# Designs tried in a protein design run: peptides against a protein of PDB entry 3B8E. Part 174

Target 1, 230 residues: chain A of PDB entry 3B8E
Amino acid sequence: PFLIFIIANIPLPLGTVTILCIDLGTDMVPAISLAYEQAESDIMKRQPRNPKTDKLVNEQLISMAYGQIGMIQALGGFFTYFVILAENGFLPIHLLGLRVNWDDRWINDVEDSYGQQWTYEQRKIVEFTCHTPFFVTIVVVQWADLVICKTRRNSVFQQGMKNKILIFGLFEETALAAFLSYCPGMGVALRMYPLKPTWWFCAFPYSLLIFVYDEVRKLIIRRRPGGWVE

## One batch from the design tools (peptide; made by RFdiffusion4, then SolubleMPNN)

Design b1_p24_7_s2 (from b1_p24_7, 21 letters changed)
Fold by OpenDDE base, seed 4:
Structure b1_p24_7_s2 (fold): chain B 230 residues (1-230), chain A 24 residues (1-24)
Amino acid sequence: as target 1 above (230 residues)
Amino acid sequence: KEELEKALKEVKEEVDKKLEEVLS
């Protein structure tokens, strides 16, 4: 998110503190939960044919898969960001290169895509209105990511949700999102203004996409046992 | 559940109000 902010020179979609909350708050418990996850059937039982080459290939495949999932997560967040800004008169194309003027408090006549002028205060309200939905979108997408990370080969439907720590992690992450979104003072402290309940659903298509992607990936792995995709 | 729905409604109303103020 921050890299896209720099590259595209758009208004900041997510605050630094919020990013830290994601990294430290939402990822830790899930990571711990995965560490204590019960071994997937067949993964721990199947010895690598060639330990040196197969480990490297497997690490690369895992890295690529998680990289792709991470891209989907980012796209989900940016989608929510662009939807909110578009609803407020700022089309995505207009946001490109707008950051300099957007962040200048002395410019009070920044025009939206429809020629409406926005004061600095108005712009910042809209910007901070985007922070919370972006964060929540990431959290909701992370639900799917966390669930699919449980297994490499087996479908989620086959493995099931047996890890209580994983379930706890999902609830903790959700509770943190709710706290940051709705606790009084978060708008000032974290620049995360209250979120409309409807924005929670903006991430659901992306969560579904992640599930579909993972199930397709796993299906390919199952149909091609011993292939390079394992 | 009812308390949550009430709280969510209040937040929605506050957000809508702020957005209306900005867009007016």
Scores: peptide ipSAE 0.000, ipTM 0.222, DockQ to the pose 0.024
Fold by OpenDDE base, seed 5:
Structure b1_p24_7_s2 (fold): chain B 230 residues (1-230), chain A 24 residues (1-24)
Amino acid sequence: as target 1 above (230 residues)
Amino acid sequence: KEELEKALKEVKEEVDKKLEEVLS
C-alpha cells in the first residue's frame, strides 16, 4: 500500500497505525495458526522421500501462494479506496498526482472530477473515511485467506471448519475491526472514522476470488501430483 | 490455468459491475 501511495502519488489509502494493527493484530493469528497446522501436517506427512528438496519446494510454493494472496488483498483494499473516493467525486484517474495538493493545508480549492472544490479539512475527512473501509476490506479478505490456508491439497469442503484456532482468529480479527471502526474516539486517535455497515460487504468479491483461486490451485495439485504448484 | 482465468474473469466482471453501480 505504501509503495503504491508513493509511486502513484495518490492520497494515503491506509494509515500507519492501521497497517500496524493489520500486521500485529490480524496477520499474527493466521501465521500462528499456519505454523501449528504445518507442524501437524508435517507430523501427519509421511517422511518426505527427500527431506531437503521437498522442504525447499514446499516453502517456495507456500511463499508464492502467500505472495499472490497478499496481492489480491492489496487489490481489494485499493478497490475499496477508489470506490469511496469515486463516491465522493474523485475518479481514480484524477487521483494520480493529486497527493501534493491534497496534503497541502494552504490549498482549499482542490477540485474533484466534477469541478467541486474541496477544502483541506473536507479532503482529510474523505481520506480518513477511506482508512476504516480499507482496513475492514483487508480483514474480510483475510477470512478467506485463513480458510484456504488450512489445507494445502484438500478442498475446504473436505476438511471443514473444525480448527478452533481458525475460528478464534476470525473472531479476533472481526472484533478488532469492529472495535477500530465503531469505538468512539478512533477518528481522533487513529484517524479511522466510523464505517457504514454496507462497506463490510465491499470486500466479499475479493474473498470469493481468493477462495476460488485456492480451490482451483488445490484442484490442479490433486490432478497433477508433483507439479510446481504443490 | 484456463479454469483460473475463467474464474478471475467472472470475479473481475462482478467487481466492474459493482464499480459501475457505485459510479452510477
Scores: peptide ipSAE 0.000, ipTM 0.205, DockQ to the pose 0.049
Fold by OpenDDE base, seed 1:
Order: structure tokens, then C-alpha cells, then sequence
Structure b1_p24_7_s2 (fold): chain B 230 residues (1-230), chain A 24 residues (1-24)
């Protein structure tokens, strides 16, 4: 998210506090998922020809898959960001390079895509309105990780403990998202304004994308045992 | 990898299309 912000020079989609909440909160669920995948991989590779090399290869593959999921999560967040800004009159193309004027307190006549002028305060309100949905989108996309874990080959009993931990993690991050979204004063304290419940649904397409990604990955692994995707 | 990337691209395109339909 921060890299795209720098590259595109768009208004900041996530505040520093929101980023910290992601790093400390939401990233725990992917880490649990990764640990689960490692454990499953270790079970599948009961006869490593070279334990060191095979472990390294597995860790690399899991890390790559995790990185791809993270990228999809970020895309989901940015999609929500762009939708909100578009609904407020700022089309995605118009946002490119707008940061300099957007962040300037002395410019109170920044035009949107429809010629409406926005004061600095109004711009910051809409910016901060994006922070919460972005965070919530990341959380909702992570629900796909729960579904991914449920669809794994491991027995229900082996999945049970890991699924409980994952469900707990998802509950915590969802509760945090709800708290940050609806608790009074969060707009001032954390620059996270209240979120309309409808915005929770903006992430569902990307949750589905992650689900499909995992199913496709699993399908490839099943069709090509010993391939580079394992 | 190439098959996965292709499949992901196709899914992304489909999602993007559906999103455009919802936004229009």
C-alpha cells in the first residue's frame, strides 16, 4: 500500500496507525496460515531426499504463495479506496499525481473529476474515510484464509486446532476492525472515520479471488506432483 | 507458475469486469 502511494503519488490510502494495526493485528492470521501450510507440507514430505534442501524449497514456495496473497489483499484494499474516492468525485486517473496538492493545507480549491472544489479539511475527511474501509477490506479478504484452511486435505481433527486459532485470529481482527470503524473519536485519534456497513461487502470479490487462487494452486499441485508450485 | 499466473490473470479480469458492472 505504501509503495503504491509513493509510486502513484495518490492521496494516502492508509494512515500510519492503520498500517501499524495491520502489521500487529491482521498480519497474524496470514502468519498462522503460513505456519499451517508449513505443517501440512512437512506431513506430505515425510521422506525428504534432502531434508535441508526440501525444507528450504517448501519455505520458499509457501513464502511466495503468502506474498501473492498479500498482493491480492493490497489490491482489494486499493480497490475499496478507489471506489470510495470515485463515489466522492475523485476518479482513479485524477488521483494520480494529486498528492502534492492534496496534502497542501494552503490549497483549498482542489478540483475533483467533476469540477467540484474541495477544501483541505474536506479532502482530509474523505482521505480518512478511506483508511477504515481499506483496513476492513484487508480483514475481510483474510476470511478467505479461513476457507482455504477448511478446504485443505488434512483431517478435520488436525484442522480443528489450527482452524480454531485462525477463527480466533479472524475474530480478533474483525473485532478490532469494528472497534476502529465505529468507536467514537477514532476519526480524530486514528484518522479512521466510521464505515457504512455496505463497505464490508467491497472486499468479497477479492476474498473470492484468494479462494480461487488457492484452489487453482491446489489443483496444479494435484496434477503435477513434485512441481515447483508445491 | 505460468499456468497459475494465467489463471490468476483470468480471475482478476473477471473480477474487474464484474466490478465495472457494479460501478456502472
Amino acid sequence: as target 1 above (230 residues)
Amino acid sequence: KEELEKALKEVKEEVDKKLEEVLS
Scores: peptide ipSAE 0.000, ipTM 0.206, DockQ to the pose 0.047; fails the geometry check
Fold by OpenDDE base, seed 3:
Parts: structure tokens; C-alpha cells; sequence
Structure b1_p24_7_s2 (fold): chain B 230 residues (1-230), chain A 24 residues (1-24)
């Protein structure tokens, strides 16, 4: 999110503290879950044929998989961001390059896509209105990510939810999202204004997309054991 | 089970610590 903010010069879609909450609060649990996950099958107990080459291949595959999932998560967040700004009069094309004027507190006549002038305070309210839905979108997508990280080959339906750490992670992510979205003072402290309950559902299509993507990937792996898609 | 309970406790403590840092 921050990289796109810098590259596109758009208003900040997600605050730095909120990004830290994602990185430290949500991404930690999948890593721990993987460390304590039991072997899926006897094939997982086999030693690598060539420790040097097989380790490198696995690291590349893991990096690509997490990179792809991370891109889908970011796209979900940005979709929510652009929808909210468009509803407030700022079309996506108009946001490109707007950051400089947007963040200048001395400019109180920034025009939206329809010619309406916005004060600095009004602009910041709209910006901070986007932060919470963006974060919640990431958390909802992370539900699917946590579940898919539990297994390498087996379907979620086959392996089940045996890892207590994974279940705990899902609970903590949801609790954190609820806390940051609805606790009084978060708008001032973290620049996250309260979220309408309806916005929780806007992320579900992306969560489903990740789930379907991973199930298809795992299906291919099961049909082609030892394939490069692992 | 004991190892899992220990791991869950460690995760909880880390989450609680991070929440305190965010609220400070």
C-alpha cells in the first residue's frame, strides 16, 4: 500500500501504524502456524533428494506464492479505497498526482472530479475514512490466506482445522480488526474512523478468490506429484 | 499438546505486547 502511495502519488490509502499492525499482528501467525503444522503426508517426511537445489526451488516457490497472494490482498484493499473516494467525488484518474496538493494544509480549494472544492480538513476526513475499510479488507482476505497456509498439498476440506495456532490467529486478526474499527479514539490515535458493518462484506469476493486460487493450485499439485507448482 | 499450548501462550503474549505498543 505504501509503495503504491509513493509511486502513483495518490492520497495515503493506509496509515503506517495500520501497516505495522498487519505486518506484526497478522503475518506473524501464518509463519508460526507453519512451524508447528504436522506433516500432511508421508511424502513430506521424505528427505530432499538434493538439499542445495531443492531448498532453492522451495524458497522460490514460497516467495512467488506469497507474492501473488499479497498482490491479490493489495488489489482488494485498493478497490475498496477507490470505491470510497469515488463515492466522495474523487475518481481514480483524478487521484493520480494529487498527493502534493492533498497533503498541503494551506491549500483549501482542492477540486474533486466534479469541481467541488475541499478544505484540508475535509480531505483528511475522507482519507481517514478509507484507512479502516482498507485494513478490514486485508484482514478478511487474510482469513483465506491463513487457511491456505496451513497446507501445501491437501485441500482445506481434506486436512481440516487441526492447528490450534491457526484458529487462534484467525481469532486475533478478527478481534484486532474489530478493535481498530470500533474502539473510541482510534480516529484520533490511529487515523482510523469507525467502519460501517456493510464494508466487511466487500472483501469477501477477494477472500473467496484466494481460496479458489489455492484450491486449484493444490488440485494441480495432487494430480502432478512433484511438480514445480508446489 | 503441551508444546502447542506453550506456542499459543507465546503468541498471545506477543499480540498483547503489540496491542499495548499501538495504544501507547
Amino acid sequence: as target 1 above (230 residues)
Amino acid sequence: KEELEKALKEVKEEVDKKLEEVLS
Scores: peptide ipSAE 0.000, ipTM 0.204, DockQ to the pose 0.014

Design b1_p24_7_s3 (from b1_p24_7, 22 letters changed)
Fold by OpenDDE base, seed 4:
Structure b1_p24_7_s3 (fold): chain B 230 residues (1-230), chain A 24 residues (1-24)
Amino acid sequence: as target 1 above (230 residues)
Amino acid sequence: EEELKKALEEVKEKVDKLLKEIIS
């Protein structure tokens, strides 16, 4: 997200404090929960790997799979960001290169896509209104990531949701997201203004996309064992 | 499982505490 902020020179979609909340609050507990996930149903049925030839983790596979998933996550966040800004009169095309003027407190006549002028304070309210939904979008997409990480080869439908700790992790990160989104004072303290409930749904298509992507990937692995995707 | 749940709850509490410190 920060790289796109720099490259596209758009208003900041996600604050530093919000990033810290993601890294510390939403990633730790789910990651711990994955450590206690039950073994994939077919792992113990496989012959022992040769540690010299058969690495558990193909670096190329990880790079492709997690890189692509990470890109989907980022796209989800930016989609939510652009939706909110568009609802406030700033179309995505108009945001390109706008950061310099956007962040200048002495410019109080920044125009939106419809010619409406925005003061610095008004712009910052809109910017901070984007932080919470972006954060929530990441959390919702992380639900999909956490679930798909349970298995390497088997479908989620085959492995099932047996890890109660993982389920707890999903609820924990959701509760944290809700707390940060709706607790009084978060707008001042974290620059995370209250989220409209409808904005939670902006992430769902991307969560679904991750699920579909992973299921297709796993299906390919199952049908073509030893392929480049495995 | 109960011990693992307890450990997870402790981590949660630490995270919550850290968040409160950041907010303060």
Scores: peptide ipSAE 0.000, ipTM 0.203, DockQ to the pose 0.014
Fold by OpenDDE base, seed 1:
Structure b1_p24_7_s3 (fold): chain B 230 residues (1-230), chain A 24 residues (1-24)
Amino acid sequence: as target 1 above (230 residues)
Amino acid sequence: EEELKKALEEVKEKVDKLLKEIIS
C-alpha cells in the first residue's frame, strides 16, 4: 500500500496506525491459532524429504505463495479504497498525482472528478474514512488466508474447521475490526472513521479469490504429487 | 505453473466481471 502511494502519488490509502493495527492486532492472534491446527491426515504418509534440496524448494514455494496472496490482499484493499473515494467524488484516474495538492493544508479548493471543491479538512476526513475500510478489507481477506493456511495439501473441505482456536482468532480479528470501525472516538484517536456496513462486502470477492486460488493450488498438488507447486 | 497461471487468470476475469456487476 505504501509503495503504491509513493509511486502513484495518490492520497494515503492506509495510515501508519492502521498498519500497526494489522500487524499487531489482526495478524498475530490468527497466526498463533495456526500453531494449534490439527495435523493433516496425509503428513504421516509423506516420504522423507532431502533436507539439502527439498527444504530450499519448499521455502521458495511457500514464499511465492504468500507473496501472491499478499498481492491479492493488497489489491483488495486498494479496490475498497478506490470504491470509497469514487463514492465521494474522486475517480481513480483523478487521484493520480493528486497527493501533493491533497496534503497541502493551504489548498482548500481541490476539485473532485465532478468539479466539487474540497477543503483540506474535508479531504483528510475522506482520506481517514478510507483507512478503516482498507483495514477491514485486509481483515476479511485474512479470513481466507487463515483458512487456507490450515493445510498445505488437503482441501479445507477435507480438513474441516475443527480448530476452535482458529475460529476464535477469526472472531477476535472481526471483533477488533468492528470495534475500530464503529466505536465512537476512533476517528480522533486512530484516524479511523466509521465504516458503512456495505463496505465490508468490497473485500469478499478478493477473499473468495484467495480461497479459490489456494484450493486450485492444493488440487494441483493432490493430482500431481511431487510437482513444482508443492 | 502455466496451468496455475491460466486458472488464476480465469478466476481473476470472473472476479472482475462480478466486481463490474456490483459497481454497475
Scores: peptide ipSAE 0.000, ipTM 0.175, DockQ to the pose 0.045
Fold by OpenDDE base, seed 3:
Structure b1_p24_7_s3 (fold): chain B 230 residues (1-230), chain A 24 residues (1-24)
Amino acid sequence: as target 1 above (230 residues)
Amino acid sequence: EEELKKALEEVKEKVDKLLKEIIS
């Protein structure tokens, strides 16, 4: 999100404090929970890792984590961001290059796509209205991401949901997201204004997309062992 | 929002079909 903010010079879609809440709050417990996941049922059928050739973190894992899944997460967040700004009169094309004028507190006549002038305070309210939905979108997509990371080859339905720590992690990140979205004073303290409950559903298609994508990937791996898709 | 809900339901139905095929 921050990279796109800089490259496209758009208004900030996700605040620094909100990013910290993701990295330290919503990601930490779920990530640790994966260390307690049960071994896959077929692990004993696999050859031991060769320490001379097989890295713990290979290019395929990096591509999956940062390239594919991370891209889908970002697209979900940006979709929500652009919808909210469009509903407030700022079409996506108009946001390109607008950051400089948007962040200038002395400019109180920034025009939207329809010629309406916005004060600095009004613009910041709209910006901060985007932060919470973007954050919640990431959390909802992370549900699917965490679940798919349980296994490399087996379907989630084959592996099951036996890891109680992972279930706790899913609950914790959801509870934190709800707290940050609805607790009074978060708009002032964290620049996260309250979220309409309907916006939680905007992320579900992306969460589902990740889940289906990974299940299909794992199905291909099971049918073609040793393929490039692993 | 209503269009998004409809789109979500359509995606869910497609996913449910795919999941049944994957599990079988």
Scores: peptide ipSAE 0.000, ipTM 0.166, DockQ to the pose 0.065
Fold by OpenDDE base, seed 5:
Structure b1_p24_7_s3 (fold): chain B 230 residues (1-230), chain A 24 residues (1-24)
Amino acid sequence: as target 1 above (230 residues)
Amino acid sequence: EEELKKALEEVKEKVDKLLKEIIS
């Protein structure tokens, strides 16, 4: 997010506080929960991996899969950001190069895509209004990411949802997201303004995309054992 | 990879449709 902010010279889509909440608050408990996930039902039926050849290939494939999932997460966040700004009159094309004027407190006549002028205070309210939905989008997408990470080859439907710690992690990250989004004073303390409940649903298509992508990937691996997708 | 790309495109179309329905 920060790299795109610099390259595209757009208003900041995700605040430092929200990044910290993702890294320390929402990702930690789910990551720990994966350490307690049960082994795949077929793991003991698989042939021993060749320690000289199979380790490097599998690590590269896992890193590529996580990289692709991370890209889908980022796209989901940016989609939410662009939708909110578009609803407030700033079309994505108009945001390109706008950051310099956007962040200047002495410019109070920044025009949107429809010719409406925005004061510095109004612009900052809109910017901070984007931070919370972006954060919530990441949390909702993380639901799918956490679920798909339970297995490497088996479908989630074959593995099931038996890890109680993982379920607890999903509730914890959701509760934290709700607390940060709706607790009075978070707008002043963390610059996280209250989120419309409808914005929680904006991330669901991306969560579904990640889930379907991973299930299809795993299906291909099961149908073509020893293929490049393993 | 080609089957995965086709599946991703189908999902993307479904996602775009769902997004349009949510925004609408």
Scores: peptide ipSAE 0.000, ipTM 0.189, DockQ to the pose 0.045

Design b1_p24_7_s4 (from b1_p24_7, 22 letters changed)
Fold by OpenDDE base, seed 5:
Structure b1_p24_7_s4 (fold): chain B 230 residues (1-230), chain A 24 residues (1-24)
Amino acid sequence: as target 1 above (230 residues)
Amino acid sequence: KEELEKALEEVKKKIDELLEKVIS
């Protein structure tokens, strides 16, 4: 997100506090859950025929899967960001290169895509309005990520939702997102303004995308055992 | 890969449709 912010020179889509909350609050419990599940799965895994080569391949495949999922999460966040700004009159094309004028407190006549002028204060309100939905989008997308990461080869329909740690992680992430989004004072303290409940649903297409992606990946792995997608 | 690409294209189309609805 930060790299795209610099390259595209767009207004900041996600605040440092929200990034910290994602890294420390939302990602930690899932990571622990996955580590425990991997340990359990490794205990259940029949000894790899070649421990050195099979571990390396498995680590690379996991890294690639997490990288792809992370990219889809980022795309979901940016989608939410662009949707919010478009609803406020800033089309994505207009945002390119706008950051310099956007962040200048002395410019109070920044025009949107429809010629409406925005004061510095108004722009910052819109910017901070994007932070919470971006965060919530990441949390909702992480629901799908957590569900799919439970299994390397089996469909979610085959394994089911039996992992209590995963359910706890989903609850913790959702509770944190709700707290940061709706607790009074978060707009002042964390620059996270209250989120309209409808924005929770904005991430669902991306969660579905991750789910479909993983199910297709698992289907390919099942049909072609020993392939590069394992 | 082809099935994955098709699925990604379908989701991209749905995203584009949602974007159009929000902009409209």
Scores: peptide ipSAE 0.000, ipTM 0.211, DockQ to the pose 0.049
Fold by OpenDDE base, seed 3:
Structure b1_p24_7_s4 (fold): chain B 230 residues (1-230), chain A 24 residues (1-24)
Amino acid sequence: as target 1 above (230 residues)
Amino acid sequence: KEELEKALEEVKKKIDELLEKVIS
């Protein structure tokens, strides 16, 4: 999110402190859970045939998987961000390059896509209104992501939710999202204004899409063992 | 299991510390 903020020069979609909350609060416990996940099958207990080549392949696969997952999460968050700003009069194309004027407290006549002038305070309210939904969108997408990452080959329905640490991680990230979204003072402390309950559902299509995609991928792997899709 | 529990407690501690800093 921060990289896109810098590259596109758009208003900040997610605050730095909120990013830290994601990294420390939502990603750490799930990562530990996955590290201690039991082997899915006996084949996963086998030692690598060639430690040098197999390690490199595994590192590449892990890097690509995390990269793709992170991109999908970011896309979900940015979708929510652009929807909220568009509803407030700022179309996506108008946001490009707007950051300089947006963040200047001495400019109180920044025009939206419809010619309405916005004061600095009004702009910041709209910006901070985007932070909470962006964060919540990431959390909701992570629900599906964490579940699918638990297994390589088996369906979620076949493997089940045996890892108590994963369940705890899902609970923790959800509780953190609720806390940051609804606790009084978060708007001042973290620049995250309260979230309308309806915005929790805006990420569900993305979560469903990820889930369906991964189930289809795993189905293909099961039908073609040893395929390149692994 | 004990090592895992210790790791989880360390993570919980870090989260609690972060939350305390945010609330303060």
Scores: peptide ipSAE 0.005, ipTM 0.223, DockQ to the pose 0.014
Fold by OpenDDE base, seed 1:
Structure b1_p24_7_s4 (fold): chain B 230 residues (1-230), chain A 24 residues (1-24)
Amino acid sequence: as target 1 above (230 residues)
Amino acid sequence: KEELEKALEEVKKKIDELLEKVIS
């Protein structure tokens, strides 16, 4: 998210606090999931030909898969960001390069895509309105991880443990998202304005994407056992 | 990998189409 912000010179989609909430909250669930997948992989590979290399290969493959999921999550957040800004009159193309003027306190006549002028304060309100939905989008996209774990052909006990941990993590993240979205004063304190309930649904296409990604990955693994996707 | 990449590209295209519909 921050890299795209720098490259595209768009208004900041995520505040520092939101980033910290992602790093400390939302990123923990994938990390825990990764740790459990590694443990399962180690159990399944009872006879590694070379324990060191096979473990490293598995860790690399799992890390790559989670890296891709993380990228899809970020894309989901940006989708929500662009939708919100578009609804407020800022089309994605218009946002490119707008950051300099957007962040300038002395410019109070920044035009949107429809010629409406926006004061600095108004721009910051709409910017901060994007922070919470972005975070919430990440959380909702992570719900797909729970579905992915449920669809895995792992033992019922392993699935149960993973599901419990993921459910707990997702509950905490969702509770945090709800708190940040609806608690009074969060707009001032954390620059996270209240979220309309409808915005929770903006993440669902990306949750579905992650689900499809995982199913396709599993299908490839099933069709080509021992392939690079395992 | 190639099949997965193609599938991801197709989904990306669908998302882009949805974005265009929301913007229009």
Scores: peptide ipSAE 0.000, ipTM 0.211, DockQ to the pose 0.049; fails the geometry check
Fold by OpenDDE base, seed 4:
Structure b1_p24_7_s4 (fold): chain B 230 residues (1-230), chain A 24 residues (1-24)
Amino acid sequence: as target 1 above (230 residues)
Amino acid sequence: KEELEKALEEVKKKIDELLEKVIS
């Protein structure tokens, strides 16, 4: 998200503190939960054919899969960001290169896509209105990511959700998102203004996409055992 | 559940009011 902010020179979609909350608050408990996840039935039983080559290939495949999931997560967040800004008159194309003027407090006549002028304060309200939905979108997408990460070969439907710590992690992450979204003072402290409940659903298509992607990936692995996709 | 729904509705109203002020 921050890289896109720099490259596209758009208004900041997600604050630094919010990013830290994701890294420290939302990822830690899930990561711990995965460490205590019960071994997948086939992973621990199947010894690598060639330990040196197969480990490297497997690490690369896992890295690629998680990288792709991470890209989907980022796209989900940016989608929510662009929707909110578009609803406020800033179309995505207009946001490109706008950051310099957007962040200048002395410019109070920044025009939107429809010629409406926005003061600095007005712009910052809209910007900070985007921070919370972006964060929540990431959290919702992480639900799917966390669930699919527990297995590499088996479907979620086959493995089930037996890890109570994993479930706890999902609730903790959700509770943190709710706290940051609705607790008084978060708008000032974290630049996260309250979130409309409808924005929680903006991430659901992306969560579904992650599930579909993972199930397709796993299906390919199951149908082509020993293939390069494992 | 009802209290949560009420709280969410109140937040929604506040956001709508703020947005209206910004867009007006």
Scores: peptide ipSAE 0.000, ipTM 0.184, DockQ to the pose 0.024

